# Ledger of designs, part 12: peptides against a protein of PDB entry 7PB4

Target 1, 105 residues: chain A of PDB entry 7PB4
Amino acid sequence: KMLNIKEYKEKLLSTLGEFLEDHFPLPDRSVKKKKKNIQESSVNLITLHEMLEILINRLFDVPHDPYVKISDSFWPPYVELLLRNGIALRHPEDPTRIRLEAFHQ
Target 2, 218 residues: chain B of PDB entry 7PB4
Amino acid sequence: DALQMAVGYFEKGPIKASQNKDKTLEKHLKTVENVAWKNGLASEEIDILLNIALSGKFGNAVNTRILKCMIPATVISEDSVVKAVSWLCVGKCSGSTKVLFYRWLVAMFDFIDRKEQINLLYGFFFASLQDDALCPYVCHLLYLLTKKENVKPFRVRKLLDLQAKMGMQPHLQALLSLYKFFAPALISVSLPVRKKIYFKNSENLWKTALLAVKQRNR

## One batch from the design tools (peptide)

Design b1_p10_1_s3 (made by RFdiffusion4, then SolubleMPNN; from b1_p10_1, 5 letters changed)
Fold by OpenDDE base, seed 5:
Structure b1_p10_1_s3 (fold): chain B 105 residues (1-105), chain C 218 residues (1-218), chain A 10 residues (1-10)
Amino acid sequence: as target 1 above (105 residues)
Amino acid sequence: as target 2 above (218 residues)
Amino acid sequence: MLREMIEKLV
């Protein structure tokens, strides 16, 4: 049973990878014009694929508390995309935490 | 410079000690408004003020006024737009602010220096079509952004489903007509041949200001 | 499940 779940998870993530890269790529922030003063926190944003992987892993690893804390590496458009489409849900008491919803239905 | 002081005020936030916080805020806001409508704003000023307007740092009334005066002197940086879209997604702005932003984005589209990164946001804009308040303006934006490579079978299906739900809206028909132009094989349905495309944004709040900016940059 | 997720994203 566990092997089948892991394989299914890997297949799911693999299939989503190409789609997410094509349709929801990160903006190329590499045009950091060296304007010194805006401490835009050099936080490396993760891909939507990586974000989903984190959410899926949390769901499988800790099913009784499947919530992930939103970090600075979470690009806000991705968070909104997941929430708006009912793929993720915010914790009712802590809006900084989200869970994957699609797998609970 | 009065404008620099005003921008600096919004960037740093209200200094705690001022008893007349509201008067100071109004003074700086009027300064920004006056310069923006008279001369336009520099790209750097727009970058700062646009982020402030969408960050939720100030109240909705202030944010609305700031956003209404985001008039470029010359160009708007694409990076400012990408950052702005990011702020919209944080959910600290009102629905009315989101609508105003999309109206602004459509109005200022030609003044944005580059479109490559904005085009990467195509999927996010398309996902916003489901919001009834945003849909007319998002359709207009997508009409401006859509390339042949963006026209996919799944997006066609979503647009047709949306049309089935909300009816044959002029803005949706305009976008579908463009999709049919790029990919006629994907849209078998006969679309009414409209000679004129009408978007709700025909009444641009910035029309007079933009004409003045174009005249000064000639 | 995957199809549904994709359909929600697009």
Scores: peptide ipSAE 0.056, ipTM 0.809, DockQ to the pose 0.098
Fold by OpenDDE base, seed 3:
Structure b1_p10_1_s3 (fold): chain B 105 residues (1-105), chain C 218 residues (1-218), chain A 10 residues (1-10)
Amino acid sequence: as target 1 above (105 residues)
Amino acid sequence: as target 2 above (218 residues)
Amino acid sequence: MLREMIEKLV
């Protein structure tokens, strides 16, 4: 049973990866010239695939608390995409936490 | 410079100790408005103010006024637009602000320095077609952005579904006609040969200002 | 499920 779940997870992620890369690529932020304004923390954004992987992993690893905290690496358009399409849900009491919806049987 | 002080006020926020916060805000807002409509704003000023308008830092009335005066002196940075789209997704701006932003984006499209990164946002814009309030403006934006590589079978299906739901809207027809141009095999439906493409005149709000910008950049 | 997720993203 566990092996089947892992295989299913891997297949899901693999199939989604190509689609997500083609249709929802991460914009290249590298064009910012060296101007000195200090405060934009060079936080590397993760891909939508990586974000989904994190959410899926959390659901499987910690099913009783499947919520992931939205980090600075989470690109807001990706978060909105997942939420708007009912793929993810915000925690009712903590809007900084989201979970994957589709896998809650 | 009065403009620099005004931009700095919006960027740093109101100093807590000012007794007359509203008067100070109005003064700086008027300064930005006056310069923007007369001369346009530098790309750096637009970068700062556009993000402020969409971040939810100020109330909807202020955000609307700021967004309405996002008129370039020369160009708008593509990075500013990408950041702005990010802010739209944070959910701190009103629906009316989102509509205004798409109107602005369409109106200012030719003044954006590059389109490569904006084109990467194609999927996100396309996903916004389901919003009835945004749909006319998003169709116009997509019409400007669409390349052959963006025309996919699933997007064709979605547009046809939207047409079935909403009827034969001029903005949907315009976008579908472009899709058919790039991928005729994907669209079996006979589209009326429209000699003229009709989008809602989103640029009307900035028409005079845009003419002035074009004249200054010749 | 996968198809449905993809369809939701589209």
Scores: peptide ipSAE 0.059, ipTM 0.835, DockQ to the pose 0.094
Fold by OpenDDE base, seed 4:
Structure b1_p10_1_s3 (fold): chain B 105 residues (1-105), chain C 218 residues (1-218), chain A 10 residues (1-10)
Amino acid sequence: as target 1 above (105 residues)
Amino acid sequence: as target 2 above (218 residues)
Amino acid sequence: MLREMIEKLV
């Protein structure tokens, strides 16, 4: 069962990789530290692929608490995309936490 | 100057100790509005104020007024637009603010300095077509952004599904016609060839201001 | 599309 889950995970991530890169790439943040930009959080954004990998890993590693905290590395459009498409769900009591939807079980 | 003080006020937020918070807010808001409509705003000022308007730092009425005066003196930074789209997804702005933003984005499209990063957001804009309130404006935006490489079978299917759900909407027909132009083999349905392109609210709130901006930069 | 892709993989 575990091997099948790992293989399934790898297949899922591999198949999604090209699609996500082509259709939902990260914008090139011109990191030019002009002092005045409000969102100059020097925080490196992760790819949508990496975000999904984190969510999938959490679901498998901690199935009783499959929620991941939304960090500053989570680009808000990606979070919204996952939620809107029913790929992820917000925690009912903590909107800063999201999980992968059960269709991945 | 008065504008720098006003922008600084919105950036730093209201100091707790001010007894007349509402009067101070109104004063600074009027300063921004006056300069924006008369002269336009610098790209840096738009960057700051646009983020503030969409961050939920102030109430919806204030955010709406700020967004309505996001008129450039010369250009809008593409980075400001990318940041703004990020704020829209945080969920702290109202539905009306989202609609107003897309109207603004369409109206100001030609004043954005570059389009490379905005084109990367194509998939996100396309996903917003399912929002009935946004759909007319998103179709218009996509009409401006769409290149041949964006026309994919899955997007064609989604547009046709949307048409089946919503009917033959003029804004959707305009976008489908553009898709058919780029990829005729992907769209088997007959589209009206000579239908006038129509987008909702083609006369935007900024028409007079934008004419003035164009005249100043000629 | 993304959901459909994921659903096909499930």
Scores: peptide ipSAE 0.045, ipTM 0.825, DockQ to the pose 0.292
Fold by OpenDDE base, seed 2:
Formats: sequence, structure tokens, C-alpha cells
Structure b1_p10_1_s3 (fold): chain B 105 residues (1-105), chain C 218 residues (1-218), chain A 10 residues (1-10)
Amino acid sequence: as target 1 above (105 residues)
Amino acid sequence: as target 2 above (218 residues)
Amino acid sequence: MLREMIEKLV
């Protein structure tokens, strides 16, 4: 049963990945203007697919605390997209943490 | 330069020790406003100030005034717009600021240097159609951005569902008409042949300034 | 659509 859930999860994530890549790609941050001195730490943004994978994994791994902390790798438009569509929910006491909502029904 | 000092103030923030913080802020804000409306702002100045206006660093009144004076001297960098959309999604700006941003984006659309990265944001703009306050301006933006490749069955369905919910809105009809033009097979519904496309005049706030920019760049 | 897709995940 657990193996089937993992396989189903992987298949579903793969199908979602193509859709999300086509319709919600990351903008090319190619213009790293070499401004000299401020080490703007080039935070690598993750894909929407990777973000969803993290949220789903957290729900399965830690169902009693399914919240993920929003990191600098989380592109704000993706976070907003998930929240606005009711896919994710912010923690009531900590707005820096989000969970996958669809699995708590 | 007074403008550089003003931009630097907004970028670095107020120095804690100043008793006259509000007077200093107002002075710098007026400097930015005066230069922007008279000559326009450089792309670098817009890059800095646009992000500040959306970051929630200052109050809504200040953010609104900054955003209203985001008038280019020549061009707006596409990168500035992409960053601005990111800040918009952080949720530190008011609903009124979001509306104003989309109005600004539509009004300034022709002054953006490139559209390739903005076109990648199509899905995010489309997702904002569900916001009743944003919907008229987002429809106008999408009308400017839409290419044949953006017209997908699922987006057609969403627009039709939105029309069923909100009624036959002129801005939604305009977007649907464009979708039908690109993909007539996806839209079987007879759209009223409206000779005139009516969007809310987002440009009205900047009409005089935009005319001046166009004249200066001819 | 994204919600529907995720609902299919659940």
C-alpha cells in the first residue's frame, strides 16, 4: 500500500512537472549584473514542481506537523499561487510556514 | 544630485537619529515626483523605487506616491517588472497598491524594453483574474500579452467560468474575443460583435506624462 | 486547474 502511494505520488508529480514547467516557468535571472561589491547571494530558486514535492513529502513524513518553512529558494509568486488557489495554507501562528491544504480534507 | 540623494534615502531607509524624519521623507518624495513628471526617471531609478514601493518598507501613502511617479525617461527594464511582480506576491503591499501596479504596468507596457520574461509570467497574471479588483486590469494586460500559444483549452474554460460568475464584463469580453481570434475552434460561444474594445482607462493617470515621454524619445 | 491537479494527487 505505501509503495503504491509513493509510485502514485511520483507519477502524479511527474505529470504535474511538465504542466508546471510549461505554464509556470521560472524567469531567467540571466541578468546577474555584476554589481561589484554587494554579494547578493545568488539564491537558487526552486521550481514549482520541487516546491510541491517538498510540501507533499513533508505531509507524508511528518503528518502531525506538515508545515514547511518558506526559504529564500521559494519564489514569492509560487507561494502566492499555491495560497491563492487553496493548495497551501499558512500556519496560523507563523506566516513563514506553509502546508499542503488539499490533503487535510 | 538631489534625485540621487532622494533615491538613496529610500533605498537605505531613514537614519534612526533624525528628529525630522517625516519632513525629510516628504522632501525626498517631492524631489522624485518633480523629476519624474518633468523629465522621467532613468531605468535604474525605476528599478530601485518600484521595488521599494512594493516591498512594504514604507506606508501605503508613500508607496502609492512612489508608484504614481514611476515614469520612464526612456525605457523600463523588464527585470524591474519581474522583480516587482515578485514583491507584489509577497503580500506586504495593500490591495490598492496591487491595483495601481497593474494600471501602471498596462500604461507603461510600451516603454518596457523587452517582453520575453514578462511573457513567461503569463500564467501568474492569468491566475490573478479571480481577484475582482484586479480582473479588469489583468484582462487588459493579458490582452496585450496574449499570443496564440497562450490560448489553451483550460484557460478558455476558466474564462468562461469567470464570465458565468461575473457576467458579461467588457474587459472579459475583450480578452475572450482575442482568444477566439487565435483559436476559434476552442470558443463555440457567439461573442457579441463589439466594434470597440473597452478597458478601464489605466493610462488616464499618466496620460500627460506618457505624451511627454513619447515626444522626447522621437 | 492547479487545484484540480493537486486534488487528483490527494
Scores: peptide ipSAE 0.049, ipTM 0.847, DockQ to the pose 0.296; fails the geometry check

Design b1_p10_1_s4 (made by RFdiffusion4, then SolubleMPNN; from b1_p10_1, 4 letters changed)
Fold by OpenDDE base, seed 1:
Structure b1_p10_1_s4 (fold): chain B 105 residues (1-105), chain C 218 residues (1-218), chain A 10 residues (1-10)
Amino acid sequence: as target 1 above (105 residues)
Amino acid sequence: as target 2 above (218 residues)
Amino acid sequence: MLRLLVEELV
């Protein structure tokens, strides 16, 4: 029974991942403009799938404080997308923290 | 160059020691405005100033004035637009600035050098349709961006839901008509055959400036 | 759709 739930969750995550890649891909930052000097901090952005995974894991791992701090790896449009679709909520006192919406609570 | 000094001022911020910060700000802002309306701005200047206007570094009045003078000399870099969209989502700009940005984006759409990355933002723009203030302009933007591959059942449903909520808005009907053109099987609803598609902003704030840009680049 | 998919995961 537990194996089936894990497999089902993995399948759902995979399907979600494919959907997110198709409809919400990261912009290709490939404009490596060779201009040498400006240390544009190459912050590696995570995918929307990875962002959701982080939020889901936090909800399960720390249900009493399910909030994740928005890092520089969080692409702002993704954060806004999650908030606007009611998938995530901002912390009421700290707008730099977001949680997955508790759909079943 | 006066323009370079002005752009540099906005980029680096005011030097703390100036007693007359407001006069200096106004001087530089007027410099940018004058050049933008007369000659347009270089893509690099637009890149810098557009980000500044959306970053919340300055007040809403200043940001609005900067954004209003984001007139290209030749082209706008797609990268500037992608960065700008990111800044919009940081939440440091006003709602009015967001509206103005989308108006600007629609107005300047043909002057953007490439569309590949903007097309990747399709889903994000589509999600912004639920904002009543943005909806007319987002519909227009989506009308310009929509390809057959973007027309999906879930998006059709969302548009129909929006229509049910907001009524038969001309901008929404225009987008739905395009969707029906690409995927007639997904839209069973008879759409009124409107001879002319009317988007809000036929009277573009930049109409005269854009005509001048087109004349210079011919 | 995205919300529904996420809701099924939680």
Scores: peptide ipSAE 0.324, ipTM 0.845, DockQ to the pose 0.322
Fold by OpenDDE base, seed 4:
Structure b1_p10_1_s4 (fold): chain B 105 residues (1-105), chain C 218 residues (1-218), chain A 10 residues (1-10)
Amino acid sequence: as target 1 above (105 residues)
Amino acid sequence: as target 2 above (218 residues)
Amino acid sequence: MLRLLVEELV
């Protein structure tokens, strides 16, 4: 039974990954390094898949404080997508923190 | 150059506690407005000013005025649009600013240099259909962006659900008709044969300016 | 669809 659950979760993660890559890819930063010193802070944006993994892991690792601080690596459209679809919630007192929604509670 | 000084003011912010902050701001804003409506703005100027208008750095009245004068001299960079969509999601701009941005995006669509990155944002725009204030303009944008590859069963279901909730809205019917054109097997519902597609006139604010831009670039 | 996929993972 546990092996089947693990395999099922892996399949779901793979399907989710494919779905996210197909429908919500990161924009290609055409870093045309034109020499103008706009320090576009080369903040490496994480994928939506990675963002979800962070949120899931935090919920399991620290269930009493399941909130993750929004970093510069969090692409704002991804944050908005998660919030709008009811996948994530903002902290009531700190809008810079989000948690995964508790779907099974 | 007066325009460079004005753009620099908005980019760097007011340096000194000058006693006349409001007068200085108004002077620079008028400079940007005058150049934008007469000649249009360079792609680099639009990149800077569009981000400023959506970042929440200034008040809503100022942001609205900046956004209204985002008129290109030649082209708008798609990168500027991608960055702008990011700022919209940060939540520091008003609902009215978001509506104005989508109206601007539809009006300026033909002046955007490339569409590849904007097409990647299709899913994000589609998610914004649930916002009643944005829905008419997002439908128009999606009508311009939709390719056969974007027409998926789950999106068809969402559009039909939205139609059930909102009724037979002209903008939604236009998008559904396009979906049916690309994927007739996914839409079993009979759509009324509309001879004319009706979207809210988003272009009215810029109609004269856009005609002038087209004439200068011919 | 996205929500449903995430709900199944959690």
Scores: peptide ipSAE 0.347, ipTM 0.858, DockQ to the pose 0.325
Fold by OpenDDE base, seed 3:
Structure b1_p10_1_s4 (fold): chain B 105 residues (1-105), chain C 218 residues (1-218), chain A 10 residues (1-10)
Amino acid sequence: as target 1 above (105 residues)
Amino acid sequence: as target 2 above (218 residues)
Amino acid sequence: MLRLLVEELV
């Protein structure tokens, strides 16, 4: 039973990863325009998969405070996508914090 | 240059100490408007001003006016559009600004230098179809962007669900027709063979400006 | 679809 659940979760994660990569990839920011020192803050954006993983892990690890602070690595379209689809919720008092929606409540 | 000073004002923001902030803002806004409608703006100027219009740095009235004058001299950088979509998702702009942006994006689509990165945003645009105010314009944008690889069963289902909810809207029918063209097996519904796809093109705020841009670049 | 996939993971 436990092995089947782990395998099932792994398959789901893989399917989710493929879906996210196919339909919601990060834009390639690598347009190296040479010269102008626009310090675009070299903040590496995380994938939507990584973002979801962070949210899921936080919900399980710290269920009494399941909120994650939105960092500069969080691409705004991903945040909006999660919020609009009811996958994530903003903290009512701190809009810089989001949590995974509790689907089983 | 007056335009450079105006762009610099919007980029750096108003100096706190100016007693005549509104007059200065209006002066610079008029400068941008005048140049944009007469000659168009350089890609770099559009990059700066488009982000400002969507960032929430200024009030809705100012943002609307800036966005209305985002007329290219030659091309719009794809990177500017990607950045703009990011700002749009931050939620600091009004609903009316979002609508105006999609109208602008459709109107200026042919002037965007590349489409590769914009095509990667397909899923994000598709997710915006649920917004009733955006839906007509997003359908038009998706009609321009859709490739065979974008036509998936789950998207077909979503479009059919939207049609069931909203009725047989011309913009939805246009997009569904394109989907059926690429993937006829996914759409069992007989779509009326409309010979002419009509998106609301008649109300293009930029029609005269776009004609001028096309003439300058011939 | 995205929501359903996430719901199954949680």
Scores: peptide ipSAE 0.355, ipTM 0.862, DockQ to the pose 0.372
Fold by OpenDDE base, seed 5:
Structure b1_p10_1_s4 (fold): chain B 105 residues (1-105), chain C 218 residues (1-218), chain A 10 residues (1-10)
Amino acid sequence: as target 1 above (105 residues)
Amino acid sequence: as target 2 above (218 residues)
Amino acid sequence: MLRLLVEELV
């Protein structure tokens, strides 16, 4: 029974990963290193999959404060996508913090 | 160059010390407007000004005026569009600015240098269909972007749900007809064979300017 | 669809 649950979760994660890669990929910043001194802060954007993993892990690890601070690595379209689909919620007093929606309450 | 000074003003922001901040702003805005409508703007100028218009750095009136004069001399960089979509999602611009942006994007679609990265944004544009104010323009944009690989069962279901909610809207019917063309097995519903696809004329604001751009690039 | 997939993981 436990092995079937692990396999099922792995299959779900794989399916989610494929779905996110196919439909919501990061834009290829062809960083052509044109040497222009624009300190484009080389902030590496994380994938939507990684963003969801962070939110899920925070919900399980710290259920009393399940909020994650929005960093510069959070691509704004991903944040908006999660909020619009009711997957994430903003903190009521701090709009820079988001949590995974509690689907089972 | 007067245009470079104007762009530099918007990029750097108003210097605190000027008692005549509003007069200076208006002067630079008029400079940008005059050049844009007469000659068009370089891709680099559009990149800078488009981001400024959507970032919420200035008030809605200023942002609207900047966005209305985002007329290319030759081409628009797709990177500018990708950055713009990011700013739209930050939520610092008004609903009217978002509508104006999608109208602009449809009107300027043929002047965008590449489409590869814009095609990757398909899912984000599709998610914006739920906004009633954006829906007509997003349908038009999706009509221009849709490939066979984009036509998925979950998107078909979403479009049919929207049709059930909103009724048989011409823009939604146009997109559904294209979906049926690519994947007839996914759409069992008889769509009225409309000989003419009608979208809201988003180009009307820039019609004269776009004609001038096409004439200069011949 | 995305919401449903996330709901099943949590």
Scores: peptide ipSAE 0.346, ipTM 0.859, DockQ to the pose 0.324

